Peptides against a protein of PDB entry 5EFW. Designs and how they scored, part 44

Target 1, 141 residues: chain A of PDB entry 5EFW
Amino acid sequence: TTLERIEKNFVITDPRLPDNPIIFASDSFLQLTEYSREEILGRNARFLQGPETDRATVRKIRDAIDNQTEVTVQLINYTKSGKKFWNLFHLQPMRDQKGDVQYFIGVQLDGTEHVRDAAEREGVMLIKKTAENIDEAAKEL

## One batch from the design tools (peptide; aimed at target 1 I12)

Design b1_p28_4_s3 (made by RFdiffusion4, then SolubleMPNN; from b1_p28_4, 14 letters changed)
Fold by OpenDDE base, seed 5:
Structure b1_p28_4_s3 (fold): chain B 141 residues (1-141), chain A 28 residues (1-28)
Amino acid sequence: as target 1 above (141 residues)
Amino acid sequence: LQKILEKFGHLLPEELKKAILELIEKEK
């Protein structure tokens, strides 16, 4: 499908289900996080968080979901094996033709360090564009 | 989710198909 051809790290979640579980994960996301699709689907994405994940940043993500808005942050995430990585993360709602939120799209750009300035701006533009592409592709379903 | 299954189920990995079915049941 068009969604499967998007070679980026992303997930789709369903806020209409308890605890906003992941309902779709890209192959790249599985490779990044070292989880199988079976291990991830139906779960809240908080399993990526760990001891050094900034709780204030996590609260920003939760607030965006509750308020049905988009957010862009950088946070420490962990792979299945416990390896840390910096996640430049963008989340935005996917709305139907009536304007109601149906899903959330989460896009991840991984790195070995926290990025700033021009590198951060470039990364943000990339993940936002990716989210829009996913939104368009998903609406064809 | 039901629409995804109906239109593209034949193209989805079995693990995803099973997860979608489980989620559909939870929505009921």
Scores: peptide ipSAE 0.031, ipTM 0.635, DockQ to the pose 0.332
OpenDDE base, seeds 1, 2, 3, 4: peptide ipSAE 0.025, 0.024, 0.021, 0.024; ipTM 0.601, 0.545, 0.548, 0.564

Design b1_p28_4_s4 (made by RFdiffusion4, then SolubleMPNN; from b1_p28_4, 13 letters changed)
Fold by OpenDDE base, seed 4:
Structure b1_p28_4_s4 (fold): chain B 141 residues (1-141), chain A 28 residues (1-28)
Amino acid sequence: as target 1 above (141 residues)
Amino acid sequence: LEKLLEKYGHLLPEELKEKIRKLIEEEK
């Protein structure tokens, strides 16, 4: 199967391009967010944010990108239809053979509910592992 | 990026493809 068909919610962005646009999105991510691939590719992922999205959490994401580090957060996002969902989100850089950042991988936990405690810890572990798997799968990009 | 265009270029907006092409050239 192609990278898009991986049954996980994820995107790949390119920080080397203006405004760090999404250059790849999985089918699952499209289903989750209710957007078409054409509507998403080439855009910064901030279109998922809305009135109840915590700005401090968004800043953490931005800081991670700027610092070329990974981050894991939960934030309110909105589908195309305006439905709110909790997004347990992990972001990490994808580095080339020289160690330079080429892309970011963003992985979203399955589901739309706020998770806490053990469920959150397990979710974090899962999305981090997923990100590593995507990193390997996407090395040819 | 070259491989991205080859494999997935048909999924990307033309504007993005152009930006990627420019980036590829600049990195050479």
Scores: peptide ipSAE 0.185, ipTM 0.777, DockQ to the pose 0.836
OpenDDE base, seeds 1, 2, 3, 5: peptide ipSAE 0.070, 0.076, 0.058, 0.030; ipTM 0.595, 0.608, 0.591, 0.569

Design b1_p28_5_s2 (made by RFdiffusion4, then SolubleMPNN; its pose is not in this set)
Fold by OpenDDE base, seed 3:
Structure b1_p28_5_s2 (fold): chain B 141 residues (1-141), chain A 28 residues (1-28)
Amino acid sequence: as target 1 above (141 residues)
Amino acid sequence: EEKKKKEEEEEKKKKELEEKNKEPVILK
């Protein structure tokens, strides 16, 4: 789809389905994570977590979903082959015309290091802008 | 011995994470 071809790492999840599964993933996300589309569709994105993933950070993501809010965090994620990467992650709800949460948009910026200061600010700005672009693109579908 | 202990500790951390992740760790 046109949405899949957006050259950014992102997923769309459906909180109305059990366990908030991934319903959409960009080609870039599949390349980053080393999964096929078939391997991840219908699954909760927790499969990216591993031994060094901070549980407190994961709880912030959970709280954002439960509260239907946005969040931006950095956490360790793992590829299918077990390669660790830092994920600067932004999550935000996609709302329908009534204001009800329809989906969540998750955007990933990968890195070898935890980013701080100016680099973090730039990354956060980029992933937030990406999420807004995805929100607009998905409304047209 | 040190490699085996590290692997066992990683596997223990992985299992402990998997058990705690059975609590619905929503997303990443």
Scores: peptide ipSAE 0.027, ipTM 0.527, DockQ to the pose 0.032
OpenDDE base, seeds 1, 2, 4, 5: peptide ipSAE 0.040, 0.038, 0.028, 0.025; ipTM 0.571, 0.567, 0.543, 0.538; seeds 1, 2, 4, 5 fail the geometry check

Design b1_p28_5_s3 (made by RFdiffusion4, then SolubleMPNN; its pose is not in this set)
Fold by OpenDDE base, seed 2:
Structure b1_p28_5_s3 (fold): chain B 141 residues (1-141), chain A 28 residues (1-28)
Amino acid sequence: as target 1 above (141 residues)
Amino acid sequence: KEEEEEKKKKEKEKEELKEKNKTPVLLK
C-alpha cells in the first residue's frame, strides 16, 4: 500500500484485537527490525524487547494504551539478529469520527545512543509530526 | 510566498497519499 511506502519507521496496531497486534508495518520498520511482514503481522510489538529493555518504560507504554493516550519514551529494542538500538518511540491513538479509538500509531526513531536536550526535542518533534501525517493518511483508507 | 508554497506542497502530497491508499489497513 502507499502507507507501507512512507519512508518512516512505524506500525499500526489494533487494540480491539487480543493483545493489541500489529496490523500494519512500514517497509522502513521492517528494514530497521530485520523482520519480514509475515513474521510480525498479528503479533504484539513486544518481540522488539530484550534483556536491557527497561521494564518501567514498557509499563509507561502499556499504561498509555490502557488509558488511550499518547506517550513518548526512549527504550532499548532489538533487531531479529539481536542488535541493540535506542528507540525514541512515540505512540498515539487513532480515533474515529465518534472519538472512539480504532488503532494505535507507533513511530520509531532509531539511534545508537540515548538522545538528550536539543537532539531529543528535535527527534520528538519529528516522530510526533510523523504520527500526525500517518493518522491523516490512514483516515483516508 | 514560501510558507504558502510549502503548505500547497503538503496538501498535494496529502492528496496523493489519499488517492493511493484506497485499501483499508487489515491484518494479512
Scores: peptide ipSAE 0.027, ipTM 0.511, DockQ to the pose 0.087
OpenDDE base, seeds 1, 3, 4, 5: peptide ipSAE 0.022, 0.070, 0.020, 0.050; ipTM 0.503, 0.549, 0.507, 0.531; seeds 1, 3, 5 fail the geometry check

Design b1_p28_5_s4 (made by RFdiffusion4, then SolubleMPNN; its pose is not in this set)
Fold by OpenDDE base, seed 3:
Structure b1_p28_5_s4 (fold): chain B 141 residues (1-141), chain A 28 residues (1-28)
Amino acid sequence: as target 1 above (141 residues)
Amino acid sequence: EEEEKKKEEEEEEKKKLEEKNKEPVILK
């Protein structure tokens, strides 16, 4: 689809389905994580977690979903081959015309290191802007 | 009466969905 070809790392999840599964993933996300589309569709995105993933950070993501709010965090994620990367992750709800949460948009900026200060601010700005662009693109579908 | 029963069923279904989503570590 046109949405899959957006050259950004993102997923769309459906919180109205059991376990908030991934219903959409960009080609860039598949390349980053080393998974096929068939391997991840219908699954919760927790398969990216591993031994060094901070549980307190994951709880912040859970709380944002439960409260239907946005969150921005950095956490360790793992590729299919077990390669670690720092994920600057932004999540936000996609709302319908009635204001009800329809989906969540998750955007990933990958890095070898935890980013701070100016680099973090730039990354956060980029992933938030990306999420807004995806929200608008998905409304047209 | 039918509208109240439908609202109770929708609230119970919503609660069950919330409980199922709370147990596992959600997303990344």
Scores: peptide ipSAE 0.036, ipTM 0.455, DockQ to the pose 0.013
OpenDDE base, seeds 1, 2, 4, 5: peptide ipSAE 0.030, 0.028, 0.026, 0.026; ipTM 0.473, 0.477, 0.544, 0.524; seeds 1, 2, 4 fail the geometry check

Design b1_p28_6 (made by RFdiffusion4)
Pose (drawn by RFdiffusion4):
Structure b1_p28_6 (pose): chain A 141 residues (1-141), chain P 28 residues (1-28)
Amino acid sequence: as target 1 above (141 residues)
Amino acid sequence: SAEEEMSELAMKIEEEWIEKLRELEEEE
């Protein structure tokens, strides 16, 4: 299917279920984070967080979800085995024709450090185009 | 438990999505 043919890291969540769980995770996201589908489907994506994760950054994500809007941030995430990586993360809601939120889309791009300038602009362009591709691929669900 | 029920439900949704998208592609 088209959703499975998207070669990027992403997860999709359902805010209509308690605690906004993951209902789909990409093949690339699972192998990057070392988790399986059985392990993480039904879980809130906060399991990616840990000690060196910036709390104000996590706060910006919480607020954006509460307001049902988009957000782009960078933060420290951890794999299952505990390895650290920087995550250039973009979040956006999928809505129906009436504007009601159906799901949230999250797209991840791994790095070894915080990026800025041209490197950041390129990464943001890649993850925002991928989110639009996911939205188009999942519009009937 | 509630966490186990939520995991089973999420897995079922994922499978249903794949099946539905495949049927729509076959219709085109």

Design b1_p28_6_s1 (made by RFdiffusion4, then SolubleMPNN; from b1_p28_6, 11 letters changed)
Fold by OpenDDE base, seed 5:
Structure b1_p28_6_s1 (fold): chain B 141 residues (1-141), chain A 28 residues (1-28)
Amino acid sequence: as target 1 above (141 residues)
Amino acid sequence: SEEERRREEALRIEEEWLKKLKELEEKE
C-alpha cells in the first residue's frame, strides 16, 4: 500500500478517541520499538517513555497536541526490551478539507546520540518531509 | 477490558485504511 511503501518510522493517532491512541503504525516503527502491531494499536504512545525521558520535553509534545500545532523535539525513548535510544521526533496535525484536526502524524528518527548542528538540521528536514508525504497519502483515504 | 476494546477498535480502523489504500492503488 501507499502508506506501507513509506519505509520510515511513524504512527498516526486519533485525538477524537479517549487518550489519543495509536491507530496506525509503520512496519519500521514496530521493528524499532520491538513491539507487535497488536501490542501498540489502541494505546497512547507514552509507553515509549522511561526513567531518563525529559518530562519538560514530554510537556512540549502534550502542549502541541492540546494547541493543535506541530512540534519537533529530541527525547529518550525505550524499546520493549528496555534499550534506550535518542528519538528525533516530529509531530503535526492532519486536517480535513474544513480545517478541523482529524489525526496526528508522529515521525521518529532514531539514533545513539543527541544530534546537533548540520546533522540535526538534516534530520529535521527528513522527518518533516516524511510527515508531509504521509499527510498527502492519507488525504486520499 | 477498556484497553482491549480500544485495541480491537484500532485494529479495525487500521484494516479499513489498508483496504482503502489497496483499492486506490488498483485504480492507479
Scores: peptide ipSAE 0.405, ipTM 0.831, DockQ to the pose 0.906
OpenDDE base, seeds 1, 2, 3, 4: peptide ipSAE 0.369, 0.376, 0.390, 0.372; ipTM 0.806, 0.822, 0.824, 0.805

Design b1_p28_6_s2 (made by RFdiffusion4, then SolubleMPNN; from b1_p28_6, 13 letters changed)
Fold by OpenDDE base, seed 3:
Structure b1_p28_6_s2 (fold): chain B 141 residues (1-141), chain A 28 residues (1-28)
Amino acid sequence: as target 1 above (141 residues)
Amino acid sequence: SEEEARREQALRIEEEWLKKLEELEKKK
């Protein structure tokens, strides 16, 4: 029932700290990526990237952070053991009552292949809805 | 190290969040 126990792949990062580190991760995310909580907390999420991760896509994520906007992309990520997976990734800012960005919510939908068309649209809808749910839950903290 | 310090900070933050979540759940 806790935020950590939400059965979705997500992280929360703090852009107000150096290098926008992960400050919270769901159990599902840890399972997906094969990392322990201690291994990832305090780190930038870029450790998921590897040789086949598209740099242009990564730049889109970076730009979204810098511009404090949301973005949805697909990119190759790697587990701790080096296993590749396609990550349909959605990132959006969490704002306070004044409208200032406090955190970023990152939601991951993993798959063995790149998704297109209807499958992509469905996935995007899912991860965006998840992000909104997380946003609402986190605001109570 | 700087990395260790960041990790410790993050762990502390998460612990605080978990505590708050637990308290919220108890209130419900």
Scores: peptide ipSAE 0.395, ipTM 0.824, DockQ to the pose 0.725
OpenDDE base, seeds 1, 2, 4, 5: peptide ipSAE 0.391, 0.346, 0.366, 0.368; ipTM 0.832, 0.809, 0.819, 0.820

Design b1_p28_6_s3 (made by RFdiffusion4, then SolubleMPNN; from b1_p28_6, 11 letters changed)
Fold by OpenDDE base, seed 5:
Structure b1_p28_6_s3 (fold): chain B 141 residues (1-141), chain A 28 residues (1-28)
Amino acid sequence: as target 1 above (141 residues)
Amino acid sequence: SEEEERRRRALEIEEEMLRKLRELEEKE
């Protein structure tokens, strides 16, 4: 499918369901996080958080969801096996033709370290473009 | 449970999305 052709780390969540669960995850995301699709569908993405995840950054994500806006942050996430990685994360709403939020798109760029300056700008550009591609592919759903 | 219900609903939505995607691709 068109979504399956997008070889990036991403999820789609449904804010109209209780606790905004994941309703779609790319194969790359599953590989990154070491979870099966069955383990994560229907769950809130907070299972990726752990002891070193910055709570203030998590609050920024929650605020963006509540306010139906986009946000880009870097935070520590954990794989199923407990491996830490830096997640350059971008989230944005997917809206219908009426302008109402249907879903959220979350895109992840993983790394071994926190990125700054040019590397951060390049990563942000990439994940934002990826989110737009996903939006275009899925907006008719 | 609530978790089971969320999972069930998520799976239904995913399947619906995949069906719609296939339909769109077939029209191209």
Scores: peptide ipSAE 0.151, ipTM 0.685, DockQ to the pose 0.793
OpenDDE base, seeds 1, 2, 3, 4: peptide ipSAE 0.106, 0.033, 0.025, 0.151; ipTM 0.645, 0.519, 0.474, 0.675

Design b1_p28_6_s4 (made by RFdiffusion4, then SolubleMPNN; from b1_p28_6, 14 letters changed)
Fold by OpenDDE base, seed 3:
Structure b1_p28_6_s4 (fold): chain B 141 residues (1-141), chain A 28 residues (1-28)
Amino acid sequence: as target 1 above (141 residues)
Amino acid sequence: SAMEEMRRKALEKEEEMLKKLKKLEELK
């Protein structure tokens, strides 16, 4: 679909389903992670985690979901082939007009190294902007 | 299986989401 062809790394998950599974993934995300859409739809995104993924950072993500808040972190993720990459990750809830959380938007910015300072700020702005654009696009007219 | 059922549900939700996100073209 056109949406799948958006050249941004993002997923949408459904916290109202068991284990908050991925219900949408962009083509860019699939290319980055080396998975097919069939392999990931219906699964929790934790398959990206591996031995060197910081557990405390993962807990921050889990807490944000449980608390229905946004979070921005950097963590080690793994492709299907086992290649490590640094994921500058932003997660935020998608709410309906009543303010109830319906979905979560997850945006990924990949890199070979952990980013700091200006580079991090720029990346954060980018992924947050992407998430907001997705949120706006999803609003009912 | 449980996984197959979850996949089915996810696909249904994806279709709903695709309808809502029709304006994502602007992200290109």
Scores: peptide ipSAE 0.367, ipTM 0.831, DockQ to the pose 0.368
OpenDDE base, seeds 1, 2, 4, 5: peptide ipSAE 0.054, 0.180, 0.206, 0.248; ipTM 0.620, 0.625, 0.642, 0.781

Design b1_p28_7 (made by RFdiffusion4)
Pose (drawn by RFdiffusion4):
Structure b1_p28_7 (pose): chain A 141 residues (1-141), chain P 28 residues (1-28)
Amino acid sequence: as target 1 above (141 residues)
Amino acid sequence: TPLERLLEQLDERPELAGTRKMVELNLE
């Protein structure tokens, strides 16, 4: 299917279920994070977080979800085995024609450090176009 | 498991057919 043909890291969550769980995770996201589908479907994506994760950054994500809007940030995430990576992360809601939120889309791009300038602009462009592709691919669900 | 609890919720929430389809597709 088209959703499966999207070669990027992403997860989709359902905010209408308690604690906003993951309902779909990309093949690339699972292999990057070393988790399986059976392990993480039904879980909130906060399991990616740990000791060196910036708390104010996580706060910005919580607020953006509460307000039902987009956010782009960078933060430290961990794989299943505990390896550290920087995550250039973009979040956006999918809405129906009346504007009601159906799901959240999250797109991840791994790095070894915080990026800025041109490197950040390129990464943001890639993850925002992917989120639009995901929204278009899932509009009937 | 979290997955079993998710599937149980979807049995109780038939109106979330799109969510169920996404879960089923992802498990294929």

Design b1_p28_7_s1 (made by RFdiffusion4, then SolubleMPNN; from b1_p28_7, 12 letters changed)
Fold by OpenDDE base, seed 5:
Structure b1_p28_7_s1 (fold): chain B 141 residues (1-141), chain A 28 residues (1-28)
Amino acid sequence: as target 1 above (141 residues)
Amino acid sequence: SSLDELLEWLEKHPELEGTRKLVELSLK
């Protein structure tokens, strides 16, 4: 499918289910995080957080979900083996034809350091475009 | 497992057909 052809780090979650679990994860996301498909599906994405993850940034993500809005942040995430990486993260709601939120799309751009200025702007444009592609592809199902 | 719980939930909620399709696609 078109959705499967998107070779980026992303997940789709369902806020209509208990604790907004991951219902789809890309192959790249699994490779990045070092988890299997069976370990990821049905879980809330908070398992990526760890000791050095900024709690204020996490709250921004939570607020965006609660308010059904999009958000773009950078935060420390952890792989299954405990490796830290900087995640330029974009989240946005996926709405049905009536305008009601059905899912959330989360796109991750990983790096070794926090990015600023032109590099950050470029990354943001990329992950936002990716999110739109995912939105279109998922709606074709 | 979390996946098993997800699948069981979807069985009890047939109105979430789109969600089921996404889960099944991810499991391919």
Scores: peptide ipSAE 0.773, ipTM 0.971, DockQ to the pose 0.849
OpenDDE base, seeds 1, 2, 3, 4: peptide ipSAE 0.769, 0.770, 0.770, 0.769; ipTM 0.971, 0.971, 0.971, 0.971

Design b1_p28_7_s2 (made by RFdiffusion4, then SolubleMPNN; from b1_p28_7, 13 letters changed)
Fold by OpenDDE base, seed 3:
Structure b1_p28_7_s2 (fold): chain B 141 residues (1-141), chain A 28 residues (1-28)
Amino acid sequence: as target 1 above (141 residues)
Amino acid sequence: SSLDELLEWLKKHPEREGTRKLVELSLK
């Protein structure tokens, strides 16, 4: 499918299920985080957080979900083996024809360092474009 | 497992076809 051909780090979550679990994960996401598909499907994505994950940034993500809005942040995430990486993360709702939120799309751009200025802007444009591609691809199913 | 719980939920909610399709695609 078109969705499977998107070679980026992303997940789709279902806020209409308890605790907004992951219902789809890209192959790249699994490779990045070192989890198997069976280990993450049905889980809330917070398992990527750890000791150095900024709680204020996490709250921004939570607020976006609660308010059904998009958000773009950078935060420390952890792989299964405990390796830290900087995640330029974009979250946006996927809405149906009536405008009701059906899913959330989460796109991750990983790096060893926090990015700023032009690099950040470029990354943001990339992950937002990716999110739109995912939105279109998922709606084709 | 979380996956098992998700699959059980899907069995109880056959109306959630979109979610089912995404999960099945992910498990393909």
Scores: peptide ipSAE 0.770, ipTM 0.971, DockQ to the pose 0.845
OpenDDE base, seeds 1, 2, 4, 5: peptide ipSAE 0.767, 0.766, 0.767, 0.764; ipTM 0.970, 0.970, 0.970, 0.970

Design b1_p28_7_s3 (made by RFdiffusion4, then SolubleMPNN; from b1_p28_7, 12 letters changed)
Fold by OpenDDE base, seed 3:
Structure b1_p28_7_s3 (fold): chain B 141 residues (1-141), chain A 28 residues (1-28)
Amino acid sequence: as target 1 above (141 residues)
Amino acid sequence: SSLEELLEWLKKHPEREGTRKLVELSLK
């Protein structure tokens, strides 16, 4: 499907289920995070967080979910093996034709460093465009 | 597991067809 052909790190979550679990994960996401599908489907994505993950940034993500808005942040995430990476993360709601939130799309751009300025802007444009592609592809299902 | 719980939930909620499709696609 078109959704499967999007070779980016992303998940789709379902806020209408308890604790907004992951219901779809891209192959790249699994490769990045070192988890299997069976390990992450049905879970809240907070398992990517760890000791050095900034709690204030996490709260921004939570607020966006609660308010049904989009957000873009950078935060430390951890792979299954405990490897840290900087995640330029974009989250946005997927809405139906009536405007009701059906899902959330989370896109991750991984890196070894916190990015700023032009690099950040480029990354943000990329992950936002990816999110739009995912939104379109998922709605085709 | 979380996946098992998700699948069980979906069985009890057949109206959530879109969610089911995404889960199944992810498991493909």
Scores: peptide ipSAE 0.772, ipTM 0.971, DockQ to the pose 0.866
OpenDDE base, seeds 1, 2, 4, 5: peptide ipSAE 0.764, 0.770, 0.767, 0.765; ipTM 0.970, 0.971, 0.970, 0.970

Design b1_p28_7_s4 (made by RFdiffusion4, then SolubleMPNN; from b1_p28_7, 13 letters changed)
Fold by OpenDDE base, seed 2:
Structure b1_p28_7_s4 (fold): chain B 141 residues (1-141), chain A 28 residues (1-28)
Amino acid sequence: as target 1 above (141 residues)
Amino acid sequence: SSLDELLKWLEEHPEREGTRKLVELSLK
């Protein structure tokens, strides 16, 4: 499928299920986070957070979900083995033809450093574009 | 497991076809 051909780090979650679990994860996401498919499907993505993850940033994500809006942030995430990485993260709702939120798309751009200025802007454009591609691809299923 | 619970939920909620398709696609 078109969705499967998107070679980016992303997940799709279902806010209509308890605790907004991951219902789809790309191969790249699994490679990045070091989890198997079976380990993450059905779980809330908060398992990527750890000691150095900024709680205020996490709250921004939570607020976006609650308000059914998009958000773009950078936060520290952790792989299964405990390796830290900076996650330039974009979240946006996927809406049906009536405008009702059906899913959330989460796109991750990983790096060893917090990005700023031109690099950040470029990354943001990339992950937002990716999210739109995912939205389109998922709706074709 | 979380996956098992998800699959069970989907079985009990056949109206969630879109979610099922995404889950099954992810499990391929």
Scores: peptide ipSAE 0.774, ipTM 0.971, DockQ to the pose 0.855
OpenDDE base, seeds 1, 3, 4, 5: peptide ipSAE 0.770, 0.772, 0.770, 0.771; ipTM 0.971, 0.971, 0.971, 0.971

Design b1_p28_8 (made by RFdiffusion4)
Pose (drawn by RFdiffusion4):
Structure b1_p28_8 (pose): chain A 141 residues (1-141), chain P 28 residues (1-28)
Amino acid sequence: as target 1 above (141 residues)
Amino acid sequence: AEEEKEEEELHEKIKETALEKHEEFSEH
Protein backbone atom coordinates (compact mmCIF):
# COMPACT_ATOMS: atom_id res chain seq x y z
CA THR A 1 0.00 0.00 0.00
CA THR A 2 0.97 3.64 -0.43
CA LEU A 3 1.38 4.17 3.33
CA GLU A 4 3.79 1.23 3.48
CA ARG A 5 5.72 2.57 0.45
CA ILE A 6 6.72 5.75 2.37
CA GLU A 7 10.44 5.25 3.11
CA LYS A 8 10.76 7.51 6.13
CA ASN A 9 10.61 7.29 9.91
CA PHE A 10 7.14 8.07 11.17
CA VAL A 11 4.41 7.08 13.60
CA ILE A 12 0.62 7.87 13.52
CA THR A 13 -1.42 8.21 16.79
CA ASP A 14 -5.14 8.31 17.62
CA PRO A 15 -6.00 11.12 20.09
CA ARG A 16 -9.54 9.77 20.38
CA LEU A 17 -8.16 6.78 22.31
CA PRO A 18 -7.06 7.34 25.93
CA ASP A 19 -3.48 8.66 26.22
CA ASN A 20 -3.09 9.16 22.39
CA PRO A 21 -1.47 5.83 21.46
CA ILE A 22 0.53 4.78 18.45
CA ILE A 23 -1.70 2.97 15.89
CA PHE A 24 0.82 2.69 13.05
CA ALA A 25 4.69 2.74 13.04
CA SER A 26 6.82 2.75 9.87
CA ASP A 27 9.28 -0.04 9.07
CA SER A 28 12.12 2.46 9.17
CA PHE A 29 11.07 3.86 12.62
CA LEU A 30 10.94 0.43 14.20
CA GLN A 31 14.39 -0.63 12.94
CA LEU A 32 15.91 2.76 13.88
CA THR A 33 14.56 2.55 17.43
CA GLU A 34 15.05 -1.26 17.81
CA TYR A 35 11.41 -1.87 18.85
CA SER A 36 8.88 -4.26 17.34
CA ARG A 37 5.24 -3.60 16.43
CA GLU A 38 4.03 -5.90 19.19
CA GLU A 39 6.09 -3.88 21.69
CA ILE A 40 4.95 -0.35 20.87
CA LEU A 41 1.49 -0.36 19.19
CA GLY A 42 -0.89 0.93 21.80
CA ARG A 43 1.79 2.97 23.60
CA ASN A 44 2.21 6.75 23.79
CA ALA A 45 5.33 7.83 21.96
CA ARG A 46 6.86 9.27 25.16
CA PHE A 47 8.72 6.02 25.68
CA LEU A 48 11.40 7.52 23.38
CA GLN A 49 12.37 9.94 26.15
CA GLY A 50 14.92 9.67 28.98
CA PRO A 51 17.43 11.48 31.30
CA GLU A 52 19.11 13.88 28.87
CA THR A 53 15.81 14.83 27.17
CA ASP A 54 15.06 18.57 27.54
CA ARG A 55 11.87 18.99 29.62
CA ALA A 56 10.83 22.41 28.16
CA THR A 57 11.06 20.89 24.68
CA VAL A 58 8.76 18.05 25.71
CA ARG A 59 6.52 20.73 27.13
CA LYS A 60 6.26 22.51 23.74
CA ILE A 61 5.08 19.22 22.21
CA ARG A 62 2.52 18.73 24.97
CA ASP A 63 1.15 22.22 24.41
CA ALA A 64 1.00 21.85 20.65
CA ILE A 65 -1.02 18.59 21.03
CA ASP A 66 -3.36 20.32 23.54
CA ASN A 67 -3.94 23.16 21.04
CA GLN A 68 -4.19 20.75 18.07
CA THR A 69 -1.55 22.44 15.91
CA GLU A 70 1.82 21.73 14.29
CA VAL A 71 5.24 21.87 15.99
CA THR A 72 8.89 21.33 14.85
CA VAL A 73 11.61 20.75 17.54
CA GLN A 74 14.79 18.94 18.24
CA LEU A 75 15.35 16.72 21.23
CA ILE A 76 17.35 13.74 22.56
CA ASN A 77 15.66 10.35 22.19
CA TYR A 78 16.84 6.82 23.08
CA THR A 79 16.69 3.44 21.30
CA LYS A 80 15.50 0.29 23.04
CA SER A 81 19.05 -0.67 23.98
CA GLY A 82 19.65 2.85 25.32
CA LYS A 83 21.63 4.53 22.56
CA LYS A 84 21.24 8.30 22.29
CA PHE A 85 20.29 10.19 19.13
CA TRP A 86 19.07 13.64 18.28
CA ASN A 87 15.60 13.73 16.77
CA LEU A 88 14.56 16.48 14.37
CA PHE A 89 10.81 15.94 14.99
CA HIS A 90 7.74 17.40 13.23
CA LEU A 91 4.17 16.92 14.39
CA GLN A 92 0.94 17.65 12.62
CA PRO A 93 -2.77 16.66 12.95
CA MET A 94 -4.77 15.03 10.20
CA ARG A 95 -8.22 16.58 9.95
CA ASP A 96 -11.40 15.81 8.05
CA GLN A 97 -13.14 18.29 5.77
CA LYS A 98 -14.80 19.93 8.79
CA GLY A 99 -11.46 20.46 10.57
CA ASP A 100 -11.97 17.79 13.30
CA VAL A 101 -8.72 16.09 14.32
CA GLN A 102 -8.60 12.42 13.28
CA TYR A 103 -4.95 11.52 14.07
CA PHE A 104 -1.55 13.03 14.77
CA ILE A 105 1.39 12.46 12.41
CA GLY A 106 4.91 12.44 13.73
CA VAL A 107 8.04 12.28 11.54
CA GLN A 108 11.62 11.66 12.88
CA LEU A 109 15.04 12.35 11.39
CA ASP A 110 18.08 11.05 13.29
CA GLY A 111 21.24 13.01 13.94
CA THR A 112 24.31 12.93 16.13
CA GLU A 113 23.87 16.53 17.27
CA HIS A 114 21.70 19.61 17.21
CA VAL A 115 21.58 21.04 13.70
CA ARG A 116 21.15 24.66 12.53
CA ASP A 117 21.41 26.86 9.50
CA ALA A 118 21.18 25.10 6.10
CA ALA A 119 21.39 21.61 7.61
CA GLU A 120 18.29 22.29 9.69
CA ARG A 121 16.39 23.91 6.74
CA GLU A 122 16.98 20.81 4.60
CA GLY A 123 15.91 18.39 7.33
CA VAL A 124 12.73 20.37 8.06
CA MET A 125 11.86 20.41 4.33
CA LEU A 126 12.26 16.62 4.16
CA ILE A 127 10.15 15.88 7.22
CA LYS A 128 7.35 18.34 6.33
CA LYS A 129 6.97 16.95 2.75
CA THR A 130 6.87 13.40 4.24
CA ALA A 131 4.07 14.44 6.64
CA GLU A 132 2.04 15.80 3.72
CA ASN A 133 2.67 12.50 1.84
CA ILE A 134 1.43 10.57 4.90
CA ASP A 135 -1.66 12.75 5.24
CA GLU A 136 -2.50 12.20 1.56
CA ALA A 137 -1.86 8.41 1.87
CA ALA A 138 -4.12 8.02 4.95
CA LYS A 139 -6.99 10.43 4.14
CA GLU A 140 -9.63 7.70 3.95
CA LEU A 141 -8.78 6.10 7.31
CA ALA P 1 -5.51 -3.25 43.65
CA GLU P 2 -8.98 -2.87 41.93
CA GLU P 3 -7.84 0.33 40.22
CA GLU P 4 -4.65 -1.40 38.96
CA LYS P 5 -6.71 -4.20 37.52
CA GLU P 6 -9.00 -1.73 35.70
CA GLU P 7 -5.93 0.07 34.24
CA GLU P 8 -4.49 -3.25 33.00
CA GLU P 9 -7.78 -4.11 31.27
CA LEU P 10 -7.90 -0.66 29.67
CA HIS P 11 -4.31 -1.03 28.38
CA GLU P 12 -5.18 -4.45 26.82
CA LYS P 13 -8.21 -2.94 25.11
CA ILE P 14 -6.22 -0.01 23.75
CA LYS P 15 -3.53 -2.40 22.37
CA GLU P 16 -6.13 -4.59 20.73
CA THR P 17 -7.75 -1.51 19.04
CA ALA P 18 -4.28 -0.30 17.95
CA LEU P 19 -3.50 -3.68 16.33
CA GLU P 20 -6.87 -3.59 14.45
CA LYS P 21 -6.12 -0.05 13.22
CA HIS P 22 -2.60 -1.17 12.15
CA GLU P 23 -4.17 -3.88 9.98
CA GLU P 24 -6.58 -1.30 8.45
CA PHE P 25 -3.64 1.04 7.61
CA SER P 26 -1.61 -1.84 6.14
CA GLU P 27 -4.46 -3.04 3.95
CA HIS P 28 -5.61 0.39 2.75

Design b1_p28_8_s1 (made by RFdiffusion4, then SolubleMPNN; from b1_p28_8, 16 letters changed)
Fold by OpenDDE base, seed 3:
Structure b1_p28_8_s1 (fold): chain B 141 residues (1-141), chain A 28 residues (1-28)
Amino acid sequence: as target 1 above (141 residues)
Amino acid sequence: MEKEEEEKRKEEEIREKALELDKKFLES
């Protein structure tokens, strides 16, 4: 399938359902986070957060969802086994033909350290491009 | 409690809907 061919870390969430649950997860995302598909579908993605996750950054994500805007941040996330990783995260709304938000696309670029400067800019470019590819692929469904 | 059962039922309903949507995406 078109979405299956995208070998990147991403999820699709449905803000029209209670608590904006994950409705799709890529195989790469499952491998990254060490969760099965059955464990995360229907859940809010906040399970990736932990003790060292910056709450102010999380609020930026929440605000973007509430305001139906895109956001790009870096935050500490945790795998199922408790392994910490830096997540360069990009979120953007997927809109229908009428312009109404129907889904959110979340793309994750994982790393062992916080990325800065040129590396960050490159990562941002990559995850934004990925999000656009997902958006286009999903519109064909 | 009855409220706990209702919450579990709602959670399962959301899970089922998500599974159906995920399946559609995987099969597209």
Scores: peptide ipSAE 0.343, ipTM 0.788, DockQ to the pose 0.864
OpenDDE base, seeds 1, 2, 4, 5: peptide ipSAE 0.370, 0.389, 0.342, 0.326; ipTM 0.804, 0.808, 0.788, 0.783; seeds 1, 2, 5 fail the geometry check

